# Designs tried in a protein design run: peptides against a protein of PDB entry 4GXB. Part 30

Target 1, 277 residues: chain A of PDB entry 4GXB
Amino acid sequence: VPTEEVSLEVLLSNGQKVLVNVLTSDQTEDVLEAVAAKLDLPDDLIGYFSLFLVREKEDGAFSFVRKLQEFELPYVSVTSLRSQEYKIVLRKSYWDSAYDDDVMENRVGLNLLYAQTVSDIERGWILVTKEQHRQLKSLQEKVSKKEFLRLAQTLRHYGYLRFDACVADFPEKDCPVVVSAGNSELSLQLRLPGQQLREGSFRVTRMRCWRVTSSVPLPSGSTSSPGRGRGEVRLELAFEYLMSKDRLQWVTITSPQAIMMSICLQSMVDELMVKKS

## One batch from the design tools (peptide; aimed at target 1 M207 R211 L235 I259)

Design b2_p17_4_s4 (made by RFdiffusion4, then SolubleMPNN; from b2_p17_4, 8 letters changed)
Fold by OpenDDE base, seed 2:
Structure b2_p17_4_s4 (fold): chain B 277 residues (1-277), chain A 17 residues (1-17)
Amino acid sequence: as target 1 above (277 residues)
Amino acid sequence: SLELHLVEEFENPVFEP
């Protein structure tokens, strides 16, 4: 791709548009720096955020596809998909809420965390009681961003990334689940017909390994099974989990977001490794 | 149906047995 100056749109979690002028050859970090500059985010806080490729749903929600890698060209990565539904989103890229303290010290950082948190609550990624919602609303009306975040930090699934509804083989085969990643775990929420909401917590420290599997149906000649369109890639995330002492069990999640889930796992692992060092 | 499977496996260095 020839190097050209282009206008690139980067969204915040709340859908706010940040337009940056970049080169088509600018790598992820270059674009991130441009976004930071546009927002007046200081350089020392850039590392707390990342660019993500997302698919915007009809309701305006984001389905996270993957984190943009360092070597990628964000302009090319998003435009090559030739669909306006794909967007680049800026989001915080750490899991431990302790890092919020560093980010919140800066006005722009605070605003970014606030906007993200408000959005996550509105989207139901962060789980709130009625009373908590009332308190949050009051703080939002007062524009008490720090207090809002402090309260939000105590909420269930604060800092989690919520995925689209998918299927898992746990606790039973073909269970419809909603997966969320955060706090060094994968949370699997399950609602079976006539049953209460169940949540399974899978801590990263109890995962021996995980794998992403991409399955492509071989073009079988004659029997076009009508249902799976020619070329649909099936993605699965599987992890081997220590269920009890000396008992490992594989759990498999079938999701188009399996890659993103794996990225989250790796990111959580990386953060834990930093803490252990 | 025969499917091609691409597998990426990651060992977890923070696994606590």
Scores: peptide ipSAE 0.533, ipTM 0.893, DockQ to the pose 0.730
OpenDDE base, seeds 1, 3, 4, 5: peptide ipSAE 0.529, 0.527, 0.527, 0.528; ipTM 0.892, 0.888, 0.889, 0.889

Design b2_p17_5 (made by RFdiffusion4)
Pose (drawn by RFdiffusion4):
Structure b2_p17_5 (pose): chain A 263 residues (1-190, 198-221, 229-277), chain P 17 residues (1-17)
Amino acid sequence: VPTEEVSLEVLLSNGQKVLVNVLTSDQTEDVLEAVAAKLDLPDDLIGYFSLFLVREKEDGAFSFVRKLQEFELPYVSVTSLRSQEYKIVLRKSYWDSAYDDDVMENRVGLNLLYAQTVSDIERGWILVTKEQHRQLKSLQEKVSKKEFLRLAQTLRHYGYLRFDACVADFPEKDCPVVVSAGNSELSLQLREGSFRVTRMRCWRVTSSVPLPSGGRGEVRLELAFEYLMSKDRLQWVTITSPQAIMMSICLQSMVDELMVKKS
Amino acid sequence: SPVSYPTEELTFNPAFE
């Protein structure tokens, strides 16, 4: 791509706009640093956040497509799709909530975690009852951002990433499920199954050839993971999802974080 | 396309039990 200065909108998890001037040839880290500079996020906290390509739904929710890799050009990644429904999003990119402590020591880092947690509750990524949700919106007005986040860290599925509804062959073939990734596991809500990353020997991402539109082709995508169900018993679990690659990225990210910790 | 679709991609977990 010829080098040229352009304006790039990067959204926070709640949809707030962050406008940055970047080059068409800037890579993911360059764009991330420009966003951090605009938000006044310290350099030493940039590594706790990443940029994601998402599809914004009619209701404003985001369906995550992929985390942008180091070699990617974010301006090109989003513009090449030729659709205004695709956006670049900044979100925390670690899994263990112990890292929230490092981020919350800074006012901007705290503000970012607060903003995405509020959005996570509003969009049902964090699981609360109707009554609890009522209480939370109230506590939100009455408590500091820090106190609100400490409470949110104890809520069901805090720190998880939720995927569009899809199907899986667990427990039975073609079961409708909601899959979420977090806390070193995949959660399948059918009833529920919890599949620990440390019990996955491997996982595979498969795709059908592109098919005519039922001007965009369609592809059937699957993410299958080989799971240690019990001693010396491995069983494949298959999820059929257009977001199979994002699920695979989350599994790799969670495995990588476990290994960094182990080291 | 928003991603490159593999025919098949296999990943082995180094954190496996």

Design b2_p17_5_s1 (made by RFdiffusion4, then SolubleMPNN; from b2_p17_5, 7 letters changed)
Fold by OpenDDE base, seed 4:
Structure b2_p17_5_s1 (fold): chain B 277 residues (1-277), chain A 17 residues (1-17)
Amino acid sequence: as target 1 above (277 residues)
Amino acid sequence: SPVEYPEELVVENPVFE
């Protein structure tokens, strides 16, 4: 791709558009720095955020595809898909809410966390009671961003990334589930026929390993995904989990977002490794 | 189950306990 100056749109979690002038040859960090400069985010806070490739759904929600890697060219990565559904989104890229303290000290950082958190609540990624919702709305109306975040930090699934509904083989074959990643775990929410909503928590520290598998089901194959035609790629995330003492079990999630899930796992593991060092 | 052209990447977890 020839090097030329282009206008690139980067979205915040709330859909706010940030337009930056970059080169087509600018790598992820270059674009991130340009976005930071446009927002007046200090250089020392840039590392708390990342650029993500997402698919915008009809309702305006984002389906996260993957984190843009350092070697990537964001302009090329998004435009090569030849679909207006794909967007680049700026989002915080750490898991431990303790790091919020560093980001919140800056006005711009505070605004970014606030916008993200409001969006996550509105989208149902963060779970709230009626009373909590009332309190949050009151704080939002007052634009009390710090207090809003402090309350939000106590909420269930704060800081989690929620994925689109998919299928898992746990607790039984072909279970519809909603997966969320955060707090060093994968949360699998499911409702079996005639049963109440259940949540399975899979801590990353109890995962011996994980894998992403890409395959094409055969017409006569037993492994078929509903709604997938012949020749369509099937993505799966599988992890080997320590269910109990000396009992390992594979759990497999079938999802187009399997890659993003694996990125989240790696990211959570990386953060834990930093804490252990 | 039979599949065509499977691709797999396995990651060992260094923080496994």
Scores: peptide ipSAE 0.426, ipTM 0.805, DockQ to the pose 0.390
OpenDDE base, seeds 1, 2, 3, 5: peptide ipSAE 0.425, 0.422, 0.425, 0.424; ipTM 0.807, 0.811, 0.808, 0.811

Design b2_p17_5_s2 (made by RFdiffusion4, then SolubleMPNN; from b2_p17_5, 8 letters changed)
Fold by OpenDDE base, seed 5:
Structure b2_p17_5_s2 (fold): chain B 277 residues (1-277), chain A 17 residues (1-17)
Amino acid sequence: as target 1 above (277 residues)
Amino acid sequence: APVDYPAELVVENPVFE
């Protein structure tokens, strides 16, 4: 791709559009810096955020595809898909809420976290009770962003990334689940027939390993999995989990977002490694 | 049955306990 100056749209979590002028040859960090500059986010806070490739669904929800890598060309990455449904989104990229303290010290950082958190609540990524929702709305009406965030930090799945509904082989085969990543875990929410909503927590520290599998089923005379077309790429995330002492079990999630899930796992592992150093 | 041809990337977890 020839090096040209282009206008690139980057969305915030709330859908706010940030237009930046960049080169087609600008790498992810260059674009991120341009976005930061546009927002007046200080340089020392840039590292707390990342650019993500997402697919915007018809209802406006974001399905995270992957984190843009350092040496990617965001303009090329998004435009090569030749679909307006794909967007680049700026989001915080750390997991430990303690880092919010650093970001919140800056007005722009505070605003970004606030907007993201409001959006996550509205989208149901952060789970709230009726009373908590009332409290949050009150704080929102008062535009008390710091207090809003402090309350939000106590909420279930704060800081989690919620994936689209998918299928897992746990606790039963072909079990519909909603996976969320955060707090060094994968949370699997499921509702079995006649049962209440259940949540399984899989801590990263109890995963011996994980794998992403991409496969293409060959056309055959037999029917493939329901709802899957012939030749459709199937992505799976599998991890070997320490269920109990000396008992490892593979858990497999079938999801188009398996890559993104693995990226989250790696990111959480990386953050834990930093804490251990 | 259809035949799947998988591509696999395995990651060993350094923080496994």
Scores: peptide ipSAE 0.414, ipTM 0.810, DockQ to the pose 0.402
OpenDDE base, seeds 1, 2, 3, 4: peptide ipSAE 0.410, 0.410, 0.412, 0.409; ipTM 0.809, 0.808, 0.807, 0.806

Design b2_p17_5_s3 (made by RFdiffusion4, then SolubleMPNN; from b2_p17_5, 8 letters changed)
Fold by OpenDDE base, seed 3:
Structure b2_p17_5_s3 (fold): chain B 277 residues (1-277), chain A 17 residues (1-17)
Amino acid sequence: as target 1 above (277 residues)
Amino acid sequence: APVDYPAEQVFENPVFE
């Protein structure tokens, strides 16, 4: 692609549009710096955020596809998909809420965290009781962003990334689940017919390894399942989990977001390694 | 059975206990 100056749209979690003028040859960090400059985010806080490729759903919700890597060209990455559904989103890229303290010291950082948190609550990524919701709304009405975040930090699945409904082979085969990544774990939520909501928590420290598998189902002659068009890629995330002492078991998640799940796992592992260091 | 040749990427976990 020839090097040209272009206008690139980057969205915040709440759908706010940030337009930046960049070169088609600008790498992810260059674009991130341009976005930071546009928002007046200081340079020392840029590292707390990343650019993500997402698919915007009909309801305006974001399905995270992957994190943009350092070597990528964001303009090319998004435009090559030839669909307006794909967007670039700015989001915080750390898991430990302790890092919020660093970001919140700056007005722009505070605003970004606040907007993201409000959006996550509205989308049901952060789980709230009725009373907690009332308290949050009161703080939102008062525009008390710091207090709002302090309360939000105590809520279930704060800082988690929620994925689209998918299928897992745990606890039973072909079980519909909602996966969320955060707090150094994968949370699998499921509701079986006639049963209460159940959650399986899989801590990263108990995963020996994980794998991403990409396959293209070959059309078997007669049983063309009408829904899987020729050429649909099936993605799976599998991890080997220490269920009990000396008992490893594979858990497999079938999801179009398997790559993003793997990226989250790697990111959580990386953060844990820094803490051990 | 359709022979799927899956592409696989495996990640070892250095923080596994």
Scores: peptide ipSAE 0.503, ipTM 0.854, DockQ to the pose 0.384
OpenDDE base, seeds 1, 2, 4, 5: peptide ipSAE 0.501, 0.502, 0.502, 0.503; ipTM 0.852, 0.853, 0.853, 0.854; seed 2 fails the geometry check

Design b2_p17_5_s4 (made by RFdiffusion4, then SolubleMPNN; from b2_p17_5, 6 letters changed)
Fold by OpenDDE base, seed 5:
Structure b2_p17_5_s4 (fold): chain B 277 residues (1-277), chain A 17 residues (1-17)
Amino acid sequence: as target 1 above (277 residues)
Amino acid sequence: SPVDYPAEEVFENPVFE
């Protein structure tokens, strides 16, 4: 791709558009810096955020595809897909809410976290009771961003990334689940017929390993997945989990977002490694 | 069922306990 100056649109979590002028040859960090400059985010806070490739759904929700890697060219990565449904989104890229303290010290950082958190609540990524929702709305009306965030930090799945509904083989085969990543875990929420909502928590520290598998099912007389077209790419995330003492079990999630899930796992592992050093 | 062009990437977890 020839090097040219282009206008690139980067979205915040709430859908706010940030237009930046970059080169087609600019790498992820270059674009991130341009976005930061446009937002007046200080350089020392850039590292708390990342650029993500997402697919915008018809309802305006974002399905996270993957985090853009350092060597990537964001303009090329998004435009090569030749679909307007794909967007680049700026989002915080750490898991421990303790890092919010660093980001919140800056007005722009505070605004970014606030906007993201509001969006996450509105989208149901952060789970709130009716009373908590009332309190949050009150704080939002008062534009008390710090207090809003402090309350939000106590909420269930604060800081989690919620994935689209998918399928897992746990606790039973072909279980519809909603996966969320955060707080060094994968949370699998499911509702079996006639049962209450259940949540399985899989801590990263109890995962011996994980794998991502990409395959194209061969046309056969039988389809293993109803509603899936033959020849479509199938993505799976599998992790080997320590269920109990000396008992490892593989858990497999079938999802188009398996790559993103793996990226989240790696990111959480990396953060844990930093804390242990 | 058989699959075409299976690709697998495995990650060992250094923080496994």
Scores: peptide ipSAE 0.477, ipTM 0.850, DockQ to the pose 0.401
OpenDDE base, seeds 1, 2, 3, 4: peptide ipSAE 0.474, 0.476, 0.470, 0.477; ipTM 0.848, 0.849, 0.846, 0.850

Design b2_p17_6 (made by RFdiffusion4)
Pose (drawn by RFdiffusion4):
Structure b2_p17_6 (pose): chain A 263 residues (1-190, 198-221, 229-277), chain P 17 residues (1-17)
Amino acid sequence: VPTEEVSLEVLLSNGQKVLVNVLTSDQTEDVLEAVAAKLDLPDDLIGYFSLFLVREKEDGAFSFVRKLQEFELPYVSVTSLRSQEYKIVLRKSYWDSAYDDDVMENRVGLNLLYAQTVSDIERGWILVTKEQHRQLKSLQEKVSKKEFLRLAQTLRHYGYLRFDACVADFPEKDCPVVVSAGNSELSLQLREGSFRVTRMRCWRVTSSVPLPSGGRGEVRLELAFEYLMSKDRLQWVTITSPQAIMMSICLQSMVDELMVKKS
Amino acid sequence: SLHLLQHHHTPAELFEH
């Protein structure tokens, strides 16, 4: 892409706009640093956050497509799709909530975690009852951002990434499920199954050839993981999802974080 | 038919037996 200065909108998880001037040839880290500079996020906290390509739904919710890799050009990644529904999003990119402690030591880092947690609750990524949700919106007005986040860290599925509803062959073939990734596991809500990353020997991402539109082709995508169900018993679990690649990225990210910790 | 896009392995040091 010829080098040219452009304006790029990067959204926070709650949809707040962050406008940055970047080059069409800037890579993911360059764009991330420009967003951090605009938000006054310290350099030493940039590594706790990443940029994601998402599809914004009619209701404003985001369906995560992929985390942008180092070699990617974010302006090109989003513009090449030729659709205003696709957005670049900044979100925390680690899994263990112990890292929240490092981020919350800074006012901007705390503000970012607070904003995405509020959105996570509003969009049902964090699981609460109707009554609890009522209480939380109230506590939100009455407590500091820090106190609100400490409470949120104890809520069901805090720190998980939720995927669009899809199907899986667990427990039975073609079961409708909601899949979420977090806390070193995949959660399948059918009843529920919890599949630990450390019990996955491997996982595969498969696709059909592109098919005519039922002007975009369609592809059937699957993410299958080989799971150690019990001693010396491995079983494949298959999820059929247009977000199979994002799920694979989350599994790799969670495995990588476990290994960094182990080292 | 489905065609492989990606294949990944859990590191042996991490995998549970």

Design b2_p17_6_s1 (made by RFdiffusion4, then SolubleMPNN; from b2_p17_6, 9 letters changed)
Fold by OpenDDE base, seed 5:
Structure b2_p17_6_s1 (fold): chain B 277 residues (1-277), chain A 17 residues (1-17)
Amino acid sequence: as target 1 above (277 residues)
Amino acid sequence: PLYLVGEFYTPEELFEK
């Protein structure tokens, strides 16, 4: 692609548009810096955020596809898909809420976290009771953004990424599940017929390994994922999990977001390694 | 056909035995 100056749209979690003038040859970090400059985010806080490729659904919800890599060209990455559904989103890229303290010290950082958190609550990524929701709304109207965030930090799945409904082979074959990544785990929520909502927590520290595979199901195959036709590319995330002492078991999630899930796992591992070193 | 997109291991330092 020839090097040209272009206008690139980057969205915040709440859908706010940030337009930046960049070169088509600018790498992810260059674009991120441009976005930071546009928002007046200090340089020392840039590292707490990343750019993500997402698919915007008809209802405006974001389906996270993957994190943009350091050496990618965001303009090329998004435009090459030849679909207006794909967007670039700025989001915080750490898991430990303790890092919020650093970001919240800055007005712009505070606003970014606030907007993201409000959006996550509205989208149901952060799980709230009716009473908690009432409290949050009250705080949103009457209280400072800091106080709002402090309450939000205590809520279930704060800081998690929620994926689209998909299928897992645990606890049984072809279980419809909703996967969320956060707090060094994958949370699998499912409701089996006649049963209460269940959550399986899979800590990354108990995953021996994980892999992402791509396959094309045979037309004569007996199993098909809902919403996907036979013969279409199927992505799977499989991880080998320590279920009990000396007992490893493979768990497989079939999802178009398997790559993103894997990226989350790696990111969580990386963060844990940093904290341990 | 099945293709491996990626395979990753939890570092031994983090893995619970």
Scores: peptide ipSAE 0.553, ipTM 0.945, DockQ to the pose 0.746
OpenDDE base, seeds 1, 2, 3, 4: peptide ipSAE 0.551, 0.552, 0.549, 0.553; ipTM 0.945, 0.945, 0.944, 0.944

Design b2_p17_6_s2 (made by RFdiffusion4, then SolubleMPNN; from b2_p17_6, 9 letters changed)
Fold by OpenDDE base, seed 4:
Structure b2_p17_6_s2 (fold): chain B 277 residues (1-277), chain A 17 residues (1-17)
Amino acid sequence: as target 1 above (277 residues)
Amino acid sequence: PLYLVGEFFTPEELFEK
């Protein structure tokens, strides 16, 4: 792609549009810096955020595809898909809420976390009770962003990334699940027939390994699962999990977001390694 | 056909045995 100046749209979690003038040859960090400058985010806080490639659904929700890598050219990465549904999103890129303290010290950082958190709550990524929701709304009305975040930090799945509904082979084959990544785990929410909602927690520290595989399904004449058209590549995330003492078991998640899930796992591992050092 | 996209391992120091 010829190097030229272009206007690139980057969205915040809440859908707010940030337009930046960049070169087509600018790499991810260059674009991130441009976005930070546009938002007046200080340089020392840039590292707490990343750019993500997402697919915007019809309802406006974001389906995270992957994190943009350092060597990528965000403009090319998004435009090469030739679909307006693909967007670049700026989002918090750490897992431990303790890092919120650093970000919240800055007005812009605070606003970013606040906007993201509000969005995550509105989209149901963060799970709230009716009473908690009332409290959060009250804090919003008071425009108490810090208090809002402090309360939000205590909520279930705060800081989690929620994926589109998919399928897992646990606890049984072809089990519909909603996967969320956060707090060094994959949370699998499922409802089996005649049963209450269940949540399986798979801590990354109990995963020996994980792998992403892809396959092209053979024409079966049957309708494919929602979100996967005929002939589309089937992605799976499989992880070997320590179920009990000396007992490893493979769990497989079939999802178009398998790559993103893997990225999350690696990111969580990396963060844990940093904390342990 | 099935293809391996990537394989990753939890560091030994993090993995609970």
Scores: peptide ipSAE 0.556, ipTM 0.945, DockQ to the pose 0.782
OpenDDE base, seeds 1, 2, 3, 5: peptide ipSAE 0.555, 0.550, 0.550, 0.555; ipTM 0.945, 0.945, 0.944, 0.945

Design b2_p17_6_s3 (made by RFdiffusion4, then SolubleMPNN; from b2_p17_6, 9 letters changed)
Fold by OpenDDE base, seed 5:
Structure b2_p17_6_s3 (fold): chain B 277 residues (1-277), chain A 17 residues (1-17)
Amino acid sequence: as target 1 above (277 residues)
Amino acid sequence: PLYLVGEFYTPEELFEE
C-alpha cells in the first residue's frame, strides 16, 4: 500500500469517535500515540491501552476479533477487510484493577476508564444486581467518576471481556455458553435445560496449555454450530485444564472469537509473569 | 483439514502443578 496520509477513525468503548490523521504505513503504536495525542492522554499512560479490531453488530455492540499487533498497520488491517462492520477500538489492556489507580490519576485516563466502565455495564459485561444498578445510576448522576469506578471495581466481572454466545464441550457436548475473560480466568456461563445458571471458572494458572485450531467441517458432519453453515471455517480454543490433582482434561470452545480468547489468555499470563518477576 | 493456529503453554512458574 502506498504511503499516504489518511483519516482513521478509532472508537472508544462507548462508541465515541476519535479521528486521527495518520499515514497508511503507521504501525499500531504510531496510531495509538496519535489517538493519545488527540485525547490529550499522557505518554506514560499509553501503555495501559491497546487497539483492538472489532466487528460492530447491527445493534452497535462490539464483537472483539483480536488485538492489533505491534508491527501491524491498523489502517490496512481494518480497510483490507472491505467491510464497514469492522472498527478499531481503544480499550484498556490490563487485567489487574490495581492499575486503575495509575490511570485514574489523570483526567483523561479517568474519563476513558469511566466511559469504558459505563459501556461495559450497559452492555451487561459487568454483572450487576438491580440494587447495584440503581446505585450506579445514582452515582453516575450525582457522584464523581472516581467514586463510580470504585464501586464498579467491586462488581462481578469488572474488567472482563465478554464474548458472543458460543459452544463448549464442557460440562457436556454442545453446551451453549457465554465466555468471559478476566481476572486470570475464562468464565463459562451456561444454563442447561431445567437447571439454574452455572458458571465454570477456569483459571489460567491451572491451564497446562491451550491451542487454537481452524477447520472446515465435512458436509456430512453430524454436528453443526448454530448460526454457522456446514463447510464453513470453524475456530476452536482448546485448553488442557487441571480439573483435580493429577487430572488433566481438555476443554474445547467453538467460537469465531477463539483467537481473541487465546490473546486474552496470553495477555493474562504475561501480566502475571510481570507481577511475579 | 485441521490447522493449528497457535499453541501456548503456561509457564512453569505460574502453573500450579
Scores: peptide ipSAE 0.520, ipTM 0.937, DockQ to the pose 0.721
OpenDDE base, seeds 1, 2, 3, 4: peptide ipSAE 0.519, 0.518, 0.517, 0.517; ipTM 0.936, 0.936, 0.936, 0.935

Design b2_p17_6_s4 (made by RFdiffusion4, then SolubleMPNN; from b2_p17_6, 9 letters changed)
Fold by OpenDDE base, seed 3:
Parts: C-alpha cells; structure tokens; sequence
Structure b2_p17_6_s4 (fold): chain B 277 residues (1-277), chain A 17 residues (1-17)
C-alpha cells in the first residue's frame, strides 16, 4: 500500500469513535500514540492500552480477533479484511486491577476505564447480582466514575475478556463452553443438559504449555462452534494443565478465537513475569 | 490435517510444581 495520509477510525469499548489522521505506513504504536493524542491521554499511560482487531457482531458486541502486533500497520490490517464488520478497538491491556490506580489518576484514563467497564457489564462480561447492578446503576447515574470502578473491581470477572461460545473437550468431549480470560486464568463456564452452571478455572501458572493449532475437518464433520460451517478451518487452543501433583492433562478449546486466547495467555504470563521481577 | 501454528511455554519460575 502506498504511503499516504488516511483517516482511521478507532473505537472505544463502548463504541465511541475516535478518528485519527495517520499514515498508511504507521505501525501499531504510531496509531496508538495518535489515538492517545486525540483523547489527550498522557504519554506515560499509553502503555496501559493496546489496539485490538475485533469483529462487530449483529448485537453490537465485539468479538476479539487478536491484538495488533507492533510490526503491524493497523490501517492495512483492518482494511485488508474488506469487511466493515472488522474494527480496531482501544482497550486496556493489563490484567492486574492494581494498575487501574495508575490509570485512574488521570481524567482521561479514568474515563477510558469507566467506559470500558460499563460496556463490559452491559455485555455480561462482568457478572453482577441484582443488588450489585442496582448499586452500579446508582453510581452511573451520579457519574461517580471512581466509585463505580472501585465497586466494579470487586465484581466477578472484572477485567476479563469474554469470548464467544465455543467447545472444549473438558470435562467431556464436545462440551459447549463460554471461555473468559482474566486474573491469570481461563475460566470455562458450561451448562450441560439438566445440570447447573459449572465453572472451571485454569490458572496460567498451572499451564505448562499451550499451543494453537489449525485443521480442516471433513465436510461430514460436525460444527464445533456456533456460526462455523462444516469443512471450515478449525482453530484450537490446547494447554497442558497441572490438574494435580505430577498430573498433567491436555485441555483443548475449539474456537475461532483460539489465537486471541493464546495472546491473552501470553499477556498474562508477561505481566506476571514483570511483577515477579 | 492438523497444523501447529504456535506453541508457548510458561516460564519455569512461574509454573507451579
């Protein structure tokens, strides 16, 4: 793509549009800096956010495809898909809520976290009780952003990314599950027929390794995820998990978002390494 | 056919033994 100045749309979690003028040759960090400048986010807070490629679903929710890598050209990455459903989204890119304290000290950072959190709650990524919902709504009506976030930080799956419904081979083969990534874990929620909701927690610190694989199933094969047709490319995330002392077991998740899940795992590992050092 | 796209390892210092 020839180098030229273009207008690029970057969305916040709530769908707010941020238009930035960038070069087609600008890399991810360049675009991120442009977005930060547009929002008046200070330079020292840029590192707490990343740009993500997402697919906007019919209900307006975002299905995260992957994090844009440093070497990528966001304009090219999104436009090359030749579909308007693909968007670039700005989102916080850390897991430990302690880092919220740094971001919240700045008005713009606070607003970004607030908008993201509101969206995550509205989309059901953060789980709330009726009473908590009432409290959150009250704070939202008062526009008490700091208090809202403090309450939100205590909620189940705060800071998690929720993925589209998919399939896992745990606890049994072809189990429909909803995977969420956060708090240094993958949370697998499932409801089998006639059973109550179950949640499996897989901490990254108990994953010895993980891998992403791709395959092409036979046309006669069953679909492993909603919206995927027979014979389509099948992505899987498999991780070797320490179930108990000296007992490793492979768990495989079949999902079009396997790459994103892997990115989340690596990101969690990286953050833990930073904290440990 | 199955293709390995990528494989990652948890650092030993993080991995619970």
Amino acid sequence: as target 1 above (277 residues)
Amino acid sequence: PLYLVAEFYTPEELFEK
Scores: peptide ipSAE 0.537, ipTM 0.933, DockQ to the pose 0.780
OpenDDE base, seeds 1, 2, 4, 5: peptide ipSAE 0.536, 0.537, 0.536, 0.535; ipTM 0.933, 0.933, 0.933, 0.930

